# Ledger of designs, part 73: peptides against a protein of PDB entry 7AE7

Target 1, 321 residues: chain A of PDB entry 7AE7
Amino acid sequence: KVYKDLREFLEVLEQEGQLIRVKEEVNPEPDIAAAGRAAANLGKNQPAVFFEKIKGYKYSVVTNVHGSWQNHALMLGLDKNTSTKDQFYELNRRWDKFPVPPNVVKREAAPCKENVIDKDINLFEILPLYRINEQDGGFYISKASVVTADPEYPDDFNKLNVGTYRIQVKDRDRVGIQALAMHDIAVQLEKAEAENKPLPIAITIGNNPLVTFMASTPVGYNQNEYEFVGALQDGVPMDIVKSDLYDHLYVPAGSEVVLEGHIIPRVRTVEGPFGEFPGSYSGARLQCEVKIDRITHRTNPIFENLYLGIPWTEIDYLMAL

## One batch from the design tools (peptide; aimed at target 1 K58)

Design b2_p26_6_s2 (made by RFdiffusion4, then SolubleMPNN; from b2_p26_6, 16 letters changed)
Fold by OpenDDE base, seed 1:
Structure b2_p26_6_s2 (fold): chain B 321 residues (1-321), chain A 26 residues (1-26)
Amino acid sequence: as target 1 above (321 residues)
Amino acid sequence: SIVKSASENTKSSEEETKKLVEKILK
């Protein structure tokens, strides 16, 4: 089974008893984080938690999408009770199918293009932002698949990077992004900053679960994550679409929200703290800042965000593979 | 090693999670 988008996956999770739907209006804080922690405490079969109504916001939140081995099996299109060993075996088998080039779809065929915001950008109108941890220095977007390219080789599709980075909301149209030296985005940013140029960026939220998985999986600088998604789909290409602002950036066609913008060259602002692990906070750091210039989104976009509950977080599942 | 332990209690956990989430949200 292959999923075109997050919604198809959430439907399967719900059918398989791996999604809890909260229909009652919740407070963004502390209810979302509390519910996530509660879900994590339920043991090994942690469901996704879908919040339909959030006080002060228009749209929904889903968390813990990758938060169990059952969800991981389902992501691979396997039986939810597939052993972790067999999941790993299947993942490795499919990995060898790389590269599977994506399909480039027309703008009109891409669900992520259903709505456009190109003026008066306010992230709070699109994303039900909340503090994941009580001591977080702000609101975080934690499961975004961030698309950047090599500014020296913008037409080299193999250098297109799709990665997961810690993103703090700084303003209605600005985010801080943690680009560590080990990340491909840092290499690309260094090249842009050497010329004092902005780095084009697309921050994609609410994706096909394999996109999120691959964005969290280190690959070679000259390897495209989308081509691995196709491999992990057992040879079925994923659908991508050209970004609106940049001809060289491609985003998942089914993304719930796409934030298009640029990293401001040679600007660093305070980012953090963030509770990456229960009881541990990464300190505040100077990080690069992204200006959001355009948003495209599906109608009634779902904000997929990370669950950071005890004892096993989504990050742990994403990194354990 | 972390991969091993996920197989066990599927159905009971969902209802408990739902109840717990509902309890937390009240």
Scores: peptide ipSAE 0.024, ipTM 0.499, DockQ to the pose 0.042; fails the geometry check
OpenDDE base, seeds 2, 3, 4, 5: peptide ipSAE 0.016, 0.018, 0.019, 0.022; ipTM 0.502, 0.502, 0.510, 0.479; seeds 2, 3, 4, 5 fail the geometry check

Design b2_p26_6_s3 (made by RFdiffusion4, then SolubleMPNN; from b2_p26_6, 16 letters changed)
Fold by OpenDDE base, seed 4:
Structure b2_p26_6_s3 (fold): chain B 321 residues (1-321), chain A 26 residues (1-26)
Amino acid sequence: as target 1 above (321 residues)
Amino acid sequence: SIVKSASEATKSSKEEVERLVNFIKE
């Protein structure tokens, strides 16, 4: 089984009993985080949790999508009871199929383009934002696949980077992003800042689960994560579409929400603290700031966010590979 | 069977999360 988008994966999770649907209205805080903790405490068969109604918000949230070995098996299109050993064997077998180039689809064929917001941008109107931990310095988008390119080689598709970074909401149309020196985005940002130029960026939310997986998996600077997604789909190309603002940036065609904008050159703002684990906070640091210039989204977009808590959490499954 | 055990565990998990969500709303 290959998934075009998050929705197809959520359907399979629900059919396989790996999704809990909460139909009753919940409070963003503390209910979402509390339910995520409860799901994590249920043992090895940790389900995704889908919140249909959130007080004060229009749209839904899903958490813990990658939060179990069963969910990981299903992501690979395997039986949910496939052993961890067999999952790794299959992953390695498919990895050798790299590269599998993606299909570039037309804008009209991309679900992420169904709706556009290009004025009066307010992230709180499109994303049901909440604090995961009480002491968090703000609202975080923790499961986005962030797309950037090399500003010196913008047409080199092999240098297109899709990565996962900690993103704090700073304002209606601004986010902070943690770009560490070891990340490919930091290399690209350094080149842009040397010329005092903005770095084009697309922050994609609610993707094909293999996109999210590969965005969290370190690859070479000259290796494209989308070509690995095709490999992990056992040779089936994934669908990407050109961003609206930038000819050289491509996003997953099925993304629930795409935030298009730019990293402001040579600007640093306070980011954090963030509770990576209960009682363990990263210190506040000066981080990069992104201005959001355009949003595209599916009708009734689903906000996929990471559950962070006591191990084993979703992050442990995403990083265990 | 492993499938039955997994199904029962999944059902129990769903019921527990639903109970927890209801408890948090009270």
Scores: peptide ipSAE 0.019, ipTM 0.485, DockQ to the pose 0.031
OpenDDE base, seeds 1, 2, 3, 5: peptide ipSAE 0.017, 0.019, 0.017, 0.018; ipTM 0.542, 0.568, 0.517, 0.491; seeds 2, 3 fail the geometry check

Design b2_p26_6_s4 (made by RFdiffusion4, then SolubleMPNN; from b2_p26_6, 15 letters changed)
Fold by OpenDDE base, seed 3:
Structure b2_p26_6_s4 (fold): chain B 321 residues (1-321), chain A 26 residues (1-26)
Amino acid sequence: as target 1 above (321 residues)
Amino acid sequence: SIVKSASEATKGTEEEVKKLVEKILK
């Protein structure tokens, strides 16, 4: 099976007994993180946890979507009981189909364009933000697929980067992003900052699970993650759409939320601390700052966020394949 | 059958998670 969006995948997870739906209203803290931890600590067959109602917020949260080998098998459209060996074999077989170019759909056909916010940006109105760990220095968006391009070659689709980065919410319309030197985004940012120009960015949340998987998987600088998604879909192209602000940035057509903006050139602000592991906090660092200029989102958007904790957590499964 | 045992195991895991979630939400 091939999934067009997060919602199709969540439906399959629920049908396969790999999603727990919480219908009662929860507190953002500590309930979401506590439930995510409980699910992760099962040791096997860890389900996604979907929170329908969150106190003080309008929209839902899902966590632990990639939190088990069963969920990874289902992501590949395999039987949930497929061995890790057979999952790896199938992944490698499909990987060799690269490149499979995506379909560019019209704006009107893209679910991520159903709603637009272009003034009075407030991230807290669109995302049910919470602290993942009690000692976190703020709210984090930990499972976004971040889209950037090479500012020297904006029309080179092969240089379009889709990556996962630690993002801290700084204000209603600002986020900090950790762009490390080993990341392709750092190369692109360096080029923009050399000219004292903003780097265009689209932060996409709640995607086709293979987009999230590929965004967490290192590929070559001249390889496009969307073309790998098509390969991992056994040759079925994924659907992408142009961003609203930038003709050269393409986002998944089915994204739940798209935050469009720019990295402010040569500005660094304090980010962190963040509990990457229980009891282990990364120190505060000077990181890049993004201004959010426009939001597009599906009606009743689902905030997909990562649970972080002691291995094996969702992040470990994403990195293990 | 392996399918029934896997389904039962999955249900058992689901019930355990539900109980844990319910315990946390109390």
Scores: peptide ipSAE 0.077, ipTM 0.599, DockQ to the pose 0.039
OpenDDE base, seeds 1, 2, 4, 5: peptide ipSAE 0.016, 0.020, 0.020, 0.017; ipTM 0.508, 0.522, 0.574, 0.494

Design b2_p26_7 (made by RFdiffusion4)
Pose (drawn by RFdiffusion4):
Structure b2_p26_7 (pose): chain A 313 residues (1-149, 158-321), chain P 26 residues (1-26)
Amino acid sequence: KVYKDLREFLEVLEQEGQLIRVKEEVNPEPDIAAAGRAAANLGKNQPAVFFEKIKGYKYSVVTNVHGSWQNHALMLGLDKNTSTKDQFYELNRRWDKFPVPPNVVKREAAPCKENVIDKDINLFEILPLYRINEQDGGFYISKASVVTANKLNVGTYRIQVKDRDRVGIQALAMHDIAVQLEKAEAENKPLPIAITIGNNPLVTFMASTPVGYNQNEYEFVGALQDGVPMDIVKSDLYDHLYVPAGSEVVLEGHIIPRVRTVEGPFGEFPGSYSGARLQCEVKIDRITHRTNPIFENLYLGIPWTEIDYLMAL
Amino acid sequence: AEEEEEKRKEEIDEIYEHNKELNEKY
């Protein structure tokens, strides 16, 4: 099976006993992060945890989506009990199907274009933001796929919420931004960027894939789907930016020129906090989202947690 | 429904101010 969006994958997870629904209202902190750690601590057949009610928020949160070998196998469309070695072989075989060009769809057909917010941008009205770890510098978006511009790149970068319409980003960790970053800051011009949240599991998996192999990213997702192309749609504001047609939330924005502010600290996969450093800020100019969006976020702590599964094979 | 939406806006504002305080911590 192939998943057009996060919601089909969550359906499969729930049918397979790999998704737990929390119906009672929970507080943003520390409840969501504590549940993410506990789900990771179950050791075997760790499920995704779906929070339907978060105090003070309108929408829902899902965590630990990738956080088990059962979830990982279901992401690949295999039986949930497929061994880790057999999943490795299946990924090795599909790796060679690269490239599979994506299908570009019309705006009216992309579920991520159901709702538009073009003014008075407020991330908190859409995403139930919360603190992941006690010593984090702020509320974080820890599982976004970021699109920048065959020269189109998708990657995962931790995003700290700085204001209702502003976030932080480590721009010098996106090694395609940094030739356009010099030109843009030298000329005081903005650099367009797209932040996608709540994606097909293979899109997130591709976004965590090593940068050393300069692939085409979306064309790699079609390879992981064993030759089935993925659907992408042009962003509202920037014609050279394409986002997954099924994303739950799309934040279209730009990197603010000549602005460096304190970002962090935040958790890193080796199990420790990073330090606080001066980093770039991104202004959100537009939000498009599916009706009743789902905030797919990720808990990070002492290994093994969900990030290890996203990096393993 | 309107009262519920107003209450939700107040609670989001509190959450937002808390996030600002966290951001100012470092």

Design b2_p26_7_s1 (made by RFdiffusion4, then SolubleMPNN; from b2_p26_7, 14 letters changed)
Fold by OpenDDE base, seed 2:
Structure b2_p26_7_s1 (fold): chain B 321 residues (1-321), chain A 26 residues (1-26)
Amino acid sequence: as target 1 above (321 residues)
Amino acid sequence: EKEEEEKLKKLLEKIEEENKKRNALY
């Protein structure tokens, strides 16, 4: 089984008993984080948790999508009871199929383009934002696939980077991004900042689960994560679409939300604290700031966000592979 | 506060109940 988007994956998770649907209205805080914590404590077959209704928000939240070995097996289109060993064997077998180039689809064929917001941008109207940890210094987008390019070689598709970074919401149209020196985005940003130029960025939320997986998996600077997604789809190309603002940035065609904008050159603002690990907070740091200039989104977008609240987090499953 | 705590408690209880149901079916 190959998934075009998050929705097809959530349908399979629900069919396989790996999704809990919460139909009752919940408070953003503390209910979402608390329910995420409870779900990750439910044993070894932790389900995703889908919140249909969040008080004060229009749209839904899903958490813990990658939060179990069963969910990982299903992500690979395997039986949910496939052993961890056999999952690793299959991952390695498929990895050798790299590169599998993506299909570039037309704008009209991309579900992420169903709706556009290009004025009066307010992230709180599109994303049901909540604090993941009680002591977090703000709202985080922790499971986005962030698309950037090399500003010296913007048309080199092999240098197109799709990575997962910690993103704090700073304002209605601004986010902080943690670009560490070890990340490919930091190399690209350094080049842009050397010339005092903005770095184009697309922050994509709610993707095909293999896109999210590959965005969290380190690859070479000259390797495109989308070509690995096709490999992990057993040779089936994924669908991408050109961003609205930038000809050289491509986003997953099925993304629930796409935040298009730019990293402001040579600006650093306070970000954090954030609970990177249960009971462990990173101190406040000066981090990059992104201005959001355009949003595209599916109708009734699903906010996929990471669950971080337990000793074996969704991150641990994403990083253990 | 107490009403919100009770709502949260009921939500957590529901998650546990739904977990029991899914584990009985799968």
Scores: peptide ipSAE 0.356, ipTM 0.874, DockQ to the pose 0.024
OpenDDE base, seeds 1, 3, 4, 5: peptide ipSAE 0.331, 0.348, 0.356, 0.350; ipTM 0.863, 0.868, 0.874, 0.870

Design b2_p26_7_s2 (made by RFdiffusion4, then SolubleMPNN; from b2_p26_7, 14 letters changed; failed a check: too like the target's own chain)
Amino acid sequence: SEEEEKKLKEELEKLEAQNQARNAKY

Design b2_p26_7_s3 (made by RFdiffusion4, then SolubleMPNN; from b2_p26_7, 12 letters changed)
Fold by OpenDDE base, seed 5:
Structure b2_p26_7_s3 (fold): chain B 321 residues (1-321), chain A 26 residues (1-26)
Amino acid sequence: as target 1 above (321 residues)
Amino acid sequence: MEEEEKKLKEELEKLEKKNKELNARY
């Protein structure tokens, strides 16, 4: 099975008994994290947790979407009881299909374009933001697929990067992004900053689960993550659409939310602390700042966010494949 | 409808303020 978006995947997770739906209104803190921990304790088959109602917000949150081997099997369109060994075998078999070029769809055919906000941007009106850990230095977006291009080769689709980065909410229209030297985004940012130019960016939230998986999987700088998504879909192309602000940035057509903006050149602001591991906080560091200039989103957007819990985090599964 | 919208706005402003206060500690 191939999924067009997060919603089709969540439907399958629910049908397969791999999603818990919380229908009662919850407080963003501590209830989201508490319910995630409770779900993680239900045994070896950690379900996704979908929160329909969050106090102070209009929209829903889903966590732990990739938080089990059963969910990974379903992501690959396999039986949920497929062994880890057979999942790896199938993953490797499909990997050899690279490249599978994506379909570029028209703007009117892309669900992520249903709504537009280009004035008075407030992230809190669109995303039910919270601290993932009690001691986090702010609210975080931890499961976004971030799209950037090489500013020297903006038309080279093979240099289009889709990565997962830690994003701290700084203000209504500003986020801090952790762009480390080991990330492809850092190479692209260095080129932009050498000329004192902004780096165009699209922060995409609530994607096809294979997009989120590939954004967390290291690939070569001249390899496009969308072409791997098509390979992992067993040769079925994924659908992408051009960003609204930038001709050279493409986003998943089915994204729940797209934050379009720019990294401010040569500006560094304090980001963190963040609880990356239970009982360990990464210290506050100077990191890049993104200005959000435009938002596009689906009607009733679902905020997909990372679950961090004991004993296993969702990131442990995303990094283990 | 206006009272619900007003309450939601007030709750959002509190969440924004909380995030701002958290960020200002560092």
Scores: peptide ipSAE 0.536, ipTM 0.918, DockQ to the pose 0.845
OpenDDE base, seeds 1, 2, 3, 4: peptide ipSAE 0.000, 0.517, 0.016, 0.017; ipTM 0.356, 0.912, 0.428, 0.473

Design b2_p26_7_s4 (made by RFdiffusion4, then SolubleMPNN; from b2_p26_7, 17 letters changed)
Fold by OpenDDE base, seed 4:
Structure b2_p26_7_s4 (fold): chain B 321 residues (1-321), chain A 26 residues (1-26)
Amino acid sequence: as target 1 above (321 residues)
Amino acid sequence: SKKEEEELKKLLEELEKKNQERNARY
């Protein structure tokens, strides 16, 4: 099976008994993180946890979407009981199909374009934000697929980067992003900052699970993650759509939320601390700042966020691949 | 499983009760 979006995947997870639906209103803190820990403690068959109602927020949260080998098998469209060995075999077989170019769909066909916010932007109205860890220095968006391009070669689709980065919410329309020197985004930002220009960015939330997987998987600088998604879909192209602000940035057509904006050149602000692993906090650092200029979102957008709990964490499953 | 959902619900109910008790003290 191939999934167009997060919603189709969540439906399959629920059908397969790999999703717990919480229908009662919860507090964003500490209940979401506590429920994620409880789900991780259920043994090897960790379900996703879907919170329908969050106190003080309009929209829903889902966590632990990639939090088990069963969820990973289902992501590949395999039986949930497929062995880890057979999952790796199938992953490698499909990887050899690279490149599978994506389909560019029309704006009117893209679910991520159902609603637009271009003024009075407030991230707290769209995303049910909460602290993942008790000692976190703020609210994090930890499972976004971030789209950037090479500012010297903006029309080179092979240099379009889709990566996962730690994103701290700073204000209603501002986020900090951790761009490490080893990441393709840091190379692209260096080029933009050399000319004192903003780097265009699209932060996409709640995607096709293979997009999230590939955004967390290192690829070559001249390799497009969307072309790997098509390979991992066994040769079925994924659907992308042009961003609203930038002709050279493409986002998954089915994204729940798209934050379009720019990295402010030569500005660094304090980011962190963040509990990357239980009992280990990365210190506060000076990181890049993004201004959000436009939001597009699906009606009743689902905030997909990472669960960080007892190992094996969702990160461990995303990184172990 | 249904049992896991019930355990998660119980945990959430306990957390809500603790949060209500904390908010009533401040």
Scores: peptide ipSAE 0.021, ipTM 0.574, DockQ to the pose 0.037
OpenDDE base, seeds 1, 2, 3, 5: peptide ipSAE 0.018, 0.000, 0.020, 0.019; ipTM 0.493, 0.169, 0.561, 0.478

Design b2_p26_8 (made by RFdiffusion4)
Pose (drawn by RFdiffusion4):
Structure b2_p26_8 (pose): chain A 313 residues (1-149, 158-321), chain P 26 residues (1-26)
Amino acid sequence: KVYKDLREFLEVLEQEGQLIRVKEEVNPEPDIAAAGRAAANLGKNQPAVFFEKIKGYKYSVVTNVHGSWQNHALMLGLDKNTSTKDQFYELNRRWDKFPVPPNVVKREAAPCKENVIDKDINLFEILPLYRINEQDGGFYISKASVVTANKLNVGTYRIQVKDRDRVGIQALAMHDIAVQLEKAEAENKPLPIAITIGNNPLVTFMASTPVGYNQNEYEFVGALQDGVPMDIVKSDLYDHLYVPAGSEVVLEGHIIPRVRTVEGPFGEFPGSYSGARLQCEVKIDRITHRTNPIFENLYLGIPWTEIDYLMAL
Amino acid sequence: EEEELEKQIEEIYQHNKELNKKAEEE
């Protein structure tokens, strides 16, 4: 099976006993992070946890989506009990199907274009933001696929919420931004960027794939789907930016020129906090989202947690 | 109901601002 969006994958997870629904209202902190750690601590058949009610918010959160070999196998469309070695072989075989060009769809057909917010941008009205770890510098979006511009790149970068319509980003960690970053800051011009949240599991998996192999990213997702192309749609504001047609939330924005502010600290996969450093800020110019969006976020702590599964094979 | 939801979101937003401020002070 191939998943057009996060919601089809969550349906499969729930049918397979790999998704737990928390119906009672929970507080943003530390409840969501504590549940993510506990789900990771179950050791075997760790499920995704779906929070339907978060105090003070309108929408729902899902966590630990990738955080088990059962979830990982279901992401690949295999039986949930497929051994880790067999999943490795299946990934090795599909790796060679690269490239599979994506299908570009019209705006009216992309679920991520159901709702538009073009003014008075407020991330908190859409995303139930919360603190992941006690010493984090702020509320984080820890599982977004970021699109920048065959020269289109998708990657995962931790994003700290700085204001209702502003976030932080480590721009010098996106090694295609950094030639356009010099030109843009030298000429005081903004650099367009797209942040996608709540995606097809293979899109997130591709976004965590090593940069050393300069692939075409979306064409790699079609390879992981064993030859089935993925659907992408053009962003509202920037014609050279394409986002997954099924994303729950799309934040279209730009990197603010000549602005460096304190970002962090935040958790890193080796199990420790990073330090606080001066990093770039991104202004959100537009939000498009599906009706009743789901905030797919990720808990990070002492290994093993969901990030290890996203990096393993 | 909507006014109460906006009030609660405002409180959460101010808490996030406080965290950011603390990180800047350090």

Design b2_p26_8_s2 (made by RFdiffusion4, then SolubleMPNN; from b2_p26_8, 14 letters changed)
Fold by OpenDDE base, seed 5:
Structure b2_p26_8_s2 (fold): chain B 321 residues (1-321), chain A 26 residues (1-26)
Amino acid sequence: as target 1 above (321 residues)
Amino acid sequence: EEEKLKKELEEIEEENKKRVEAAEAA
């Protein structure tokens, strides 16, 4: 099985008993985090948790999408009871199919383009934001696939980077991003900042689960994560679409939300603290700032966010493969 | 609130398990 988007994957998770649907209205704090902890305690087969109604917000949240070996098996289109060993074998077999180039679809064929916000941007109207951990210094977008390009080689598709970074909401139209020196985005930002230019960015939320997986998987600077997604789909290309603001940035066609904008050159603002691990908070530090200039989104967008709080968090599964 | 949510999730999980078992037996 190959998935076009997050929604098709969530349908399969629900059919396979790997998704809990919460239909009652919940408070964003503390109920989302509490329900995530409760779900993690139900057994070894930790399900995704889908919150249909969140008090004070219009849209839904899903968490713990990658939170089990069963969900990883299903992500690969395998039987949910496929052993970890057989999952690794199949992952490695498919990895050797790299590169599988994506399909570039027309704007009209891309679900992420159903709605546009180009003025009076307010992230709180589109994303049901909440504190993931009680002591977090703010609201985080923790499971986004962030798209950037090399500003010296913008037309080199092999240098298009899709990565996962810690993103703190700073204002209605601003986010802080953790671009560490070891990340490909930091190389691209350094080139832009040397010329005092903005770095174009697309922050994509609620993707095909293999996009999220590959965005969390280290690859070479001259390797495109979308071409690995096609490999992991056993040779089926994924669908991408051109961003609205930038000719050289491509986003997953099925993304629930796309935040298009730029990293402000040579600006650093306070970010954190964030509870990356249970009982361990990274201190506040100066980080890059992104201005959001345009949003595109699916109708009734689903906010996919990371589950944190118990050993073998969703991060541990994303990093273990 | 957490105990209420936990109980609701347990009930939903049990219903989901029964549905999956019924589908696997069919």
Scores: peptide ipSAE 0.150, ipTM 0.752, DockQ to the pose 0.017
OpenDDE base, seeds 1, 2, 3, 4: peptide ipSAE 0.051, 0.007, 0.000, 0.000; ipTM 0.689, 0.301, 0.321, 0.295; seed 4 fails the geometry check

Design b2_p26_8_s3 (made by RFdiffusion4, then SolubleMPNN; from b2_p26_8, 12 letters changed)
Fold by OpenDDE base, seed 1:
Structure b2_p26_8_s3 (fold): chain B 321 residues (1-321), chain A 26 residues (1-26)
Amino acid sequence: as target 1 above (321 residues)
Amino acid sequence: EEEELKKALEEIEKKNKERVAAAEAA
């Protein structure tokens, strides 16, 4: 099976008993993190946890979407009981299909374009933000697929990068992003900053699960993650759409939320700390700042965020394949 | 398993509601 978006995947997870729906209103803190920990304590068959109602917010949160081998099997469209070995063999078989170019859909055909916010941007109105860990330095968007391009080669689709980065919410329209030197985004940012230019960025949230997987998987600088998504879909192209602000940035057509903006050149602000592992916090650092200039989103957008609990964490599953 | 988890989540929610109510009353 191939999934167009997060919603199609969540439907399958629910049908397969791999999603728990919390219908009661929860507090964003500590209930979301507590529920994630409770889900992790169920052992190896950890379900996704979907929070329908969050106090103070309009929209829902889902966590632990990739948080089990069963969920990974289902992501690949396999039986949920497919062994890790067989999942790996199938992943490798599909990897050899690279490249599978994506389909570029029209704006009107892209669910991520259902709603637009282009003024008075407030991330708290669109995302049910919460601290993942009690000692986190703020609210994190930890499962976004971040789209950037090479500013010297903006029309080179092979240099379009889709990566996962730690993103701290700094203000209503500002986020900090951890762009490490080993990430393709850091190379692209260095080029932009050399000219004192903003780096265009699209932060996409709530994607097709294979987009999230590939955004977490290192690929070559001249390889496009969307072409791997098509390979992992067993040769079925994924659907992408142009960003609203930038002709050279393409986002998943089915994204729940797209934050379009720019990295401010030569600005660094305090980001962190963040609890990447239980009892371990990455220190506060000076990181890049993104200004959000436009939001597009699906009606009733689902905020997909990372679950960081007792190992195995969702990161462990995303990195284990 | 789903029912046990649902119960566990409901218990967590209940405990957290009680904690919040206790903190608001203090």
Scores: peptide ipSAE 0.167, ipTM 0.677, DockQ to the pose 0.035
OpenDDE base, seeds 2, 3, 4, 5: peptide ipSAE 0.017, 0.023, 0.019, 0.007; ipTM 0.436, 0.412, 0.450, 0.393; seed 5 fails the geometry check

